# Ledger of designs, part 53: peptides against a protein of PDB entry 5OOQ

Target 1, 227 residues: chain A of PDB entry 5OOQ
Amino acid sequence: YREDVRQVVTHPANALSFLQPGRLVEISVNGKDNYGWGAVVDFAKRINKRNPSAVYTDHESYIVNVVVNTMYIDSPVNLLKPFNPTLPEGIRPAEEGEKSICAVIPITLDSIKSIGNLRLYMPKDIRASGQKETVGKSLREVNRRFPDGIPVLDPVKNMKIEDEDFLKLMKKIDVLNTKLSSNPLTNSMRLEELYGKYSRKHDLHEDMKQLKRKISESQAVIQLDDL

## One batch from the design tools (peptide; made by RFdiffusion4, then SolubleMPNN)

Design b2_p13_8_s4 (from b2_p13_8, 6 letters changed)
Fold by OpenDDE base, seed 2:
Structure b2_p13_8_s4 (fold): chain B 227 residues (1-227), chain A 13 residues (1-13)
Amino acid sequence: as target 1 above (227 residues)
Amino acid sequence: SMSLDGFTLLLPE
């Protein structure tokens, strides 16, 4: 069920409007490389210049650039290619006892485990000397302030995902969480239909992108000190 | 949906 929710949340039709600069996202690359919480720099539609006819899945159709502070210090970060989510060999998070550095990595939507209900103030030029380290310090501060975890966007209340099938899924999860013995039964059969709905919504999303950004920018910002 | 929720901001030190 968690994966099902993640698939819906990270679909372009839902996720892109919440990937503003500074948005915190929890990152897992290839299901194994956990970078923890990072901060969004920007995102762009994935374009294959060599093969313009390349078709990507919805979750692989965008590249999100994210600052992480957990990159292994000896990772070949110089081999990172902008807008290429296929990371070079050796690019990995630091393990326990290893030193880490800050890096900007390109990821797909499929590498997002969670979207946080928190944004950092982002430098205008993240590639300037010292700027990614500043973001790294902010990430450490966030983790310090939220020892039990960074608050996650509520798919319904915050993201306004109001699809009936999704709501049913969420209700089932809630019921199961309250039951001590409840093994989640996979509702996977309805997910394809749900994805189909979001695919259609995504086509409209691009047309409304500018409007959604304006709305987001006009919203009240709550400071962490006010929490 | 065009409705977006607010967010919490952490300013750099």
Scores: peptide ipSAE 0.039, ipTM 0.696, DockQ to the pose 0.356; fails the geometry check
Fold by OpenDDE base, seed 1:
Structure b2_p13_8_s4 (fold): chain B 227 residues (1-227), chain A 13 residues (1-13)
Amino acid sequence: as target 1 above (227 residues)
Amino acid sequence: SMSLDGFTLLLPE
């Protein structure tokens, strides 16, 4: 269910209006490379100039440029190509005991784990010397100020996602959480297994995805024009 | 907006 929520939240129709410069986002690339919280620089619709007929999924149809402060120091950041979310081999977060640097990486919406309810003031030219490091310092300070975690945008209260199926999904999650919170033997794995069972039973995510696909293109264009 | 320790934090309402 958490993944289902993430899919809805990170859908272009919902996410793009909250990806202003400086917006904090939690980044996970390829399901394994966790960069932690980064700051949005900008975003653009993904265009394949070589293959204009290329069709991307909704979550892969936009490229978000983000500043991260957790890039492994020996990562080949010079091989990063603007507007190419397919990261070169060796581009990864620093592991424990490794040194990190600041970098701007292009990611897809699918690489956003969470959208924070905070924005940093961003330098006008993030690519100028020292500017990424400034943002990196700010990110460290934010993490220091929020030791229990950076506040995440509430999908309903903050993002105003009012889709009925989504609301039903959220209610189901709340009910499940309430039931499981009363049982101290319920660990995270068991919770995930239960979520999986409920997800398979109700498949609300797929229904939601289908609904959003029908409207997403027009809404995305409107949001881009309003930015 | 809040300026804190050399950076500005914007808290959306």
Scores: peptide ipSAE 0.033, ipTM 0.705, DockQ to the pose 0.132
Fold by OpenDDE base, seed 5:
Structure b2_p13_8_s4 (fold): chain B 227 residues (1-227), chain A 13 residues (1-13)
Amino acid sequence: as target 1 above (227 residues)
Amino acid sequence: SMSLDGFTLLLPE
């Protein structure tokens, strides 16, 4: 059920408005390479110049550039291509006992495990020498300040996801969390169906995106004024 | 949990 929530949260219609520069996101590439919390640099619609007719799923249709501070030091980071989420072989997080470095990696929305309720101040030019390391230091500081974990955006309270199909999905999840189900597989399939319905309604993606951005921007301003 | 959609953290460079 956590995955079902993740699918909704990371859907472009919901996620993109919260992927401002400096937004913290928890990163898991291909469900195995856990980079931990990183900071968003920017995002763009995925365009395949070599195959303009390429069709991507919703969760693969955008590329998010993120700064991570957990890249294995000997990873071939020089082979990273901007806006290419197909990472070269050897690009991986540092394991226990290994040294890590800061890197900017392109990921899909599907590689976002969670979206944090924190936004770092980002350097204007992240590609400049030393800037990604500065962000890396900031990430370490954040982790220090939040030993119990970085606060995650609440889909309803923070992200203001009010779509009827989403609410139905959430209600179903809540019910399933409270009730023992005799058939978890069937329930999961039903949740997937509900998610599918939700996703299909997002032909209005751009309109929803714009609205959510406006809301996010207004809230961000309020927070800044309170600081 | 925070009530707003995001907290901006400014850290010294």
Scores: peptide ipSAE 0.035, ipTM 0.702, DockQ to the pose 0.251; fails the geometry check
Fold by OpenDDE base, seed 4:
Structure b2_p13_8_s4 (fold): chain B 227 residues (1-227), chain A 13 residues (1-13)
Amino acid sequence: as target 1 above (227 residues)
Amino acid sequence: SMSLDGFTLLLPE
């Protein structure tokens, strides 16, 4: 059920509006490489110049650049290609006892485990010397302030996902959580129908990029020390 | 129309 919710939340029709610069996202690459919470730099539609006819799934159709502070220090970060979510071999988070560094990695929407209800102020030029480290420090501070975890966006209250089928899914999840019911709430067919609705909104979403940016700029600003 | 709800912006000190 959590995966079903994640699929809906991370669908382009829903997620892209919340992937403003500085948005905190929890990152799991290929379902195994957990980088923890990172900060969004930007995103772009995935374009394959070598194969323009390449068809990507909705969750693979965008590349999100994120700053992480958990990159293994000996990872070949110099081999990272902008807008290439296929990470070079050796790109991984630091394990316990290993040193980590800050890095910008390109990920797909499918690598987003959660979208946080927090947004960092991002440097204008994240590639400038020391800027990634600044973000890394901010990420550490956020983690310190939220020992129980960074608050996640509520799909309904915050993301305004108002699809009836999704709402029904959420209600069922709530019921199951309360009743400890083991009954499957969703099947593949239902998910396909749900995703189909979002896919129709996806194209419109691209056209609204400028409007979404303006909305993001009007949001309340809270200093880290006030958390 | 999809409206974006507010987010909390944290500014580094």
Scores: peptide ipSAE 0.039, ipTM 0.682, DockQ to the pose 0.340

## One batch from the design tools (peptide; made by RFdiffusion4, then SolubleMPNN)

Design b2_p14_1_s1 (from b2_p14_1, 6 letters changed)
Fold by OpenDDE base, seed 4:
Structure b2_p14_1_s1 (fold): chain B 227 residues (1-227), chain A 14 residues (1-14)
Amino acid sequence: as target 1 above (227 residues)
Amino acid sequence: SFTIFENDTTPIER
């Protein structure tokens, strides 16, 4: 259900209006590289100069430039290509005990885990010397002030996502959070229907089917262990 | 001093 909510929240129709410069977003690249909370620099529609006819999914159709302060110090940040969300090998967050640096990375909407209700002041020229580090200091201060985590925008109250199916999903999640016994499979099916309404493109439906299969497989394994 | 806009829930007006 969290992933289903995330897909709706990070859809361009909903997310872009909240990706102002300085907006805090929680970043997870490829579902494995967790950079934590970063700050939005800007965003642009994804254009493939080599293949202008390239069709991207809604969640991959925009590139968001974000400042992170968790980049591994030895990451090849010089190989980062502007507006290329395919990050070079070795671009990763610092692990425990490793030193980190500030970097601007291009990500897709799909790499946004959550959108915070906080905005930082974003320098006009983030690429100027010392500016990224200033934002990095601000991010550290925010994390210090919010030890329990940065508050997330409420999809309904703040983002004004008023889709009836989404509201029903949210209500179901609330009920499920109160009743741990709800079958995760039933919830995943409704999520697909919700994403199907937002996704005009066939490719997102397939990705969702694959995700549902993975979730189902994971649940099957858990059931086997409980047996 | 860093400026933080707390509880910024306003969308960009298009």
Scores: peptide ipSAE 0.395, ipTM 0.906, DockQ to the pose 0.846
Fold by OpenDDE base, seed 2:
Structure b2_p14_1_s1 (fold): chain B 227 residues (1-227), chain A 14 residues (1-14)
Amino acid sequence: as target 1 above (227 residues)
Amino acid sequence: SFTIFENDTTPIER
C-alpha cells in the first residue's frame, strides 16, 4: 500500500508542483541506496539527446537535482553529470561508520520516497564552493529538530489528490492501520486506472514550464543558527 | 544563518 501511495504521489501530475527549490524529499535510488532527506535544487524533463525517440515512464521522465549530505566520502562525485540519473559506479550513501559529504545528485521521480512539507533556502549557485555544505548543515539541523521524522505532505489535504480510487486507497490504508483486512492485489489494479486518468488530464510538459517561472514561499519561516 | 520554511504546503501556481 505504501508503494501504491508513493506511485501516485510521485507521479509528475502531482509531484512537480511541490518540487520547488529547497523542498525536502526523501531519496532512495534504485530501491537500495537510501540517501535520506535531501533538498531539491531544480528539475527538468528528461531529454535523451542521443536517442530523441526514447520513451520514458512517467516516473522516469523527469530529472530532479537534489542536495544530499549522506554521500560516501570516497564516491567518485566528480563523475556525476547534471541531469543524468544514471549514476556512476561507486556513487552511494555512506554506511554506518563511514564519513559522508554533501553532493548534488540527479534522480528520477521514482527515487523519491516521500515529499516533505518543509523547504530550505536554496542558494542560487549551489555549485559554488561551500554552498552545498551550507545546505547540508541545514539538513542536519532539520533532522535534529524533527527527531521523529520530517513531516510528509498530506496527499489529500496538501497535494489535493482527489481521485476517487486514490481516496479509496487511502481509506483502506487507514483501516489496515487498525485492522489488517484489505487485499494488496486490489490496490495494484486500481493504480493502473489512476495513471490512466492522470495521463489524459495533464500536459506535463506545459505544467513544468509554468512551474519554472513561479516560486512559492512557505507560510512559516524559521531562522537557524549553526549548531 | 539558515532558513527553513515550515509547513510549506503551497504548490507552484500553474
Scores: peptide ipSAE 0.380, ipTM 0.910, DockQ to the pose 0.640
Fold by OpenDDE base, seed 5:
Structure b2_p14_1_s1 (fold): chain B 227 residues (1-227), chain A 14 residues (1-14)
Amino acid sequence: as target 1 above (227 residues)
Amino acid sequence: SFTIFENDTTPIER
């Protein structure tokens, strides 16, 4: 269900109106490289100069330039091509214990996990010396102020997504969340079934594993109380 | 100066 929501939210018809300069977005490239929250510089329609007749999917039809502060320090950032979302080999986020730097990376809409309700002030020339680092400091400050996570735009209230099927999806999610809060055990099986259907992507599989762990932990606590 | 626009829910006017 989360992926279905993400597909709707990140569709150009919905997302582009909220990709103002400085908009915070959560970034996962190719479903494996999590850069965390970055800041939008700008976006443009994807144009292939070599193949003007190239047809892209809706989620690949735009390039979003974002500032991230989690780029691995030894990543070949000099090989980044403007407006090319196909990132060179070695471009990745820093792992635990590695040093990171600020970088501007071009991504597709499909690489957006979430759109935040926060915007940073964006320098006019982000490529000028020290400007990316300034944005990087701002991102760190935001993360410090929001330890529980950056607030996400409400798809219905804020983004005004009024598609009937989407509203039904959101209602289903709300019901599931309510049930999870009220009956962890019964909802765990359904949640496993739900995530199992979407487990084709690595992130969803990991989310499912985490959920299974939480469920197992909750069951262990319940078993301890029943003992 | 650290400037954050919190609760920015306004879309770009198209």
Scores: peptide ipSAE 0.386, ipTM 0.905, DockQ to the pose 0.787
Fold by OpenDDE base, seed 1:
Structure b2_p14_1_s1 (fold): chain B 227 residues (1-227), chain A 14 residues (1-14)
Amino acid sequence: as target 1 above (227 residues)
Amino acid sequence: SFTIFENDTTPIER
């Protein structure tokens, strides 16, 4: 279901209006290379100059240029061609323990995992010296401020996706999430834990009441003997 | 200064 939602959200009819310069997007290239959250520079319709008759799928029909701050430092970034989403060999995100650099990479809509509700200020000339690094610093600051993840645009409330099938899908997901959170077993275990604690507290309270009654009865008997 | 636009839910007006 998550992939189905992603396909609808990243469709040109829905996504393009939210790909303003500076828009944060979560990037996964070829389903393997996760660059994390990057910032949109611009986008353009994919044009094959060598084969003008080339037909691309909807999700491959546009190229989005994004700034990432997770590019592996030894990646051949000099071989990156603007508006060519076919990345050279060796272009990859840094792994754990590797150093990363900022880079502008061309991606397709299909490489967008999610669209954030945050937007950075994007310099007019991102290719100027130091500008990519500035955006990279901003991305780091965003990640610091949102340790639990960057908020994602609501497909219905924000993106205004009104497709009936999509709305049904979203409702199903909500119901499933509610059922998973309200798992009767988890609730029953919590209820059993709560009942166990309540039962212990009630037993202790009844024991204390019985003890207080016995003490009061013993004191009453002592008062009768002193008479 | 880092300028971050939070809760930017405005689409590009075509």
Scores: peptide ipSAE 0.397, ipTM 0.907, DockQ to the pose 0.691

Design b2_p14_1_s2 (from b2_p14_1, 7 letters changed)
Fold by OpenDDE base, seed 3:
Structure b2_p14_1_s2 (fold): chain B 227 residues (1-227), chain A 14 residues (1-14)
Amino acid sequence: as target 1 above (227 residues)
Amino acid sequence: SFVIYENDTEPIKK
């Protein structure tokens, strides 16, 4: 169900009004290249000058320029073309152990994983020398302050998405989340009852706690995959 | 304290 929510949230009818300069968005290009949280510079309707009759899907009909601080240092950023969301080969986020730099990349709405409730204060001219690095520093600081993740806009409360089918979807997700949160407790009680019959040793209790965590994590992962 | 961000849950005004 997560993808269903993402499709609705990132639809132009819902997303564009929240893509103000400085808006934090989580970026995943082609479902593979995760740049993490970046800051929106601006957006524009996608226009093909060579083929004005080109029809784009709703999620590909706009180009969003975003500042990321996770670009691989040796990426050919000079080959980036403004308003061209088809990224050149080699443009990718830095992997573990690799150095990263700040860059402005054009993406489509389909590359937005989530929209945050935070907006950075942006320089007036982000294309000026050193300005994207300033934004990069701000991004690092935000990530430091939010180790558990940047808060995401509430689709209903904040974005005011009132579509009936969407509301039904959200209710289903809430029910599933409630079940997920309650399962560890139920499993914990069963494990305590089971292990209490075998040993009163402290080591066994510790093992039981570890096992409870593993079970909870496994169930969480499985259920999250179903969402 | 340098303020680098704000909480903004409002859409752009038309």
Scores: peptide ipSAE 0.497, ipTM 0.908, DockQ to the pose 0.662
Fold by OpenDDE base, seed 2:
Structure b2_p14_1_s2 (fold): chain B 227 residues (1-227), chain A 14 residues (1-14)
Amino acid sequence: as target 1 above (227 residues)
Amino acid sequence: SFVIYENDTEPIKK
């Protein structure tokens, strides 16, 4: 059931509106590399310049840049390419006993385990020297303050996911947490139906993003003409 | 203590 919830929560129609700069997200790359909680820098729609006809799944159609403080110190971070979620070999979180460093990594929505309630105050230029380390310190402090875990956004109350099947799923999970009686297989069969309902919301989000870009571009041009 | 985070449960405003 947790995976079913994650699929819905991390769908672009739901997740993107909560990926503001500084948003804390829990990161697991390829289902094996757990980086823990990181901070969102920005996100963009995934564009393959080499293959414009490439079709990505919904959960792979966006790239999220995140600051993590758990990168293995000897990872080849210099080989990281912005907005390329295919990470070079050797890029991994530090294991127990290993030293870690801060890094900005590009991930897909599918690499988000959870979205937190908290947003860090982010430096204006995260790529400037020392800035990612500042974020790293903040991440450590947050983890210290929340030893039982960083609070996760409520899919219903906060994210306003009101799909009927999803609500039923959440109710079943609640019952299971108390009674351990529900069948996990029933919820997975309804995911396709859930995705169909999110298509309209996704389209609206893209329209808004395009509009904001146009407004920003127009304002920039006006400012240049006034200079 | 220095404020390093905020509790933000709101989506990006349209």
Scores: peptide ipSAE 0.495, ipTM 0.913, DockQ to the pose 0.506; fails the geometry check
Fold by OpenDDE base, seed 5:
Structure b2_p14_1_s2 (fold): chain B 227 residues (1-227), chain A 14 residues (1-14)
Amino acid sequence: as target 1 above (227 residues)
Amino acid sequence: SFVIYENDTEPIKK
């Protein structure tokens, strides 16, 4: 059921309001190129200059610019076209043993696996020299602080998705999670709610260490193949 | 330790 949840969460009606600058999102392009967690720069409605009357699916109707720190170093990043989510051949994340660099890539909503609770403090001009690398360092630090995974926005408690069919889906997942582990979706939702009540302008790493671990564990469970 | 992120579970204000 993971894909079903993702389809709803990444729909423009739900996702766009949570794509503020610095928002952490987990990225998988075309369902195969996993860039990991990146930071949102901005987004815009997709407009085809060559075909202004082009119609896109909901999940392909917006372009999200994201900073990733996992781009393969020898990727032809110079061939990236602004506002073109169709990435050139060779643009891919670094594999094991390969070096990576920071890059800004345009993606569609369909390339978002998860939307995180966290927003990075972003440079004023991400296109300026050295700024992408600064964000890259921040991303590495976040990943270090959250070895069990970055907390994901609660689709019901945080994103306020109240669609009846979606709620039924979430209930099914909750039942499944209850069977799979001691950390059911209900507990995860509660933890996410608690996490959201803490001060947003402080380093919560130490203060919320135990809570974050529980959140990460519960989220890991719901990402199993059986869901 | 330094602050590099914030916890933000709120949507963009309309």
Scores: peptide ipSAE 0.479, ipTM 0.911, DockQ to the pose 0.523
Fold by OpenDDE base, seed 1:
Structure b2_p14_1_s2 (fold): chain B 227 residues (1-227), chain A 14 residues (1-14)
Amino acid sequence: as target 1 above (227 residues)
Amino acid sequence: SFVIYENDTEPIKK
């Protein structure tokens, strides 16, 4: 069901209006290269100058330029071309123990795992020297504040996705989640112990969710010298 | 101080 939701959320009809400059998006390229949360620079409809008749799927019909701070340092970033989502060989996120740098990468909508409810304040000229690194610092701060994940836009409440089938899907997911949390135990002898453990876990999860919401509701401010 | 991000759950106004 998660993939089904992602397909709807990342559809151009829904996603594009939420890809303002600075919008945080979670990035996974080709289903394997996870760059984590990045910041949207801009987007454009994908145009093939060599083949104007080229037809792309909905999720591949737009290119989104995003700043990431997880690019492997030895990646050939100089070969990156804006609005060309076909990434050169060697372009990948840093693995554990590797150093990373900031880079602007062009991705398709299909490479977006999630759209966050936060927007960074972006420099006017991201291509200027040092500006990508500034965004990188902001991303680090965001990740610090949200160690368990950045809040994701609500597809219904925020994105106003009103498709009936989608609403049904969301309802099903909600019901399933409720059932998982409220399933009665058949073993009466261990009921109290199991219920206690489950209840505590559930409470912590809800507390975390509420805390994340509170953090996301306010603007984040740091000192300029900390950038 | 410098504002680094804000909550924004609104779409682009066309």
Scores: peptide ipSAE 0.496, ipTM 0.918, DockQ to the pose 0.592

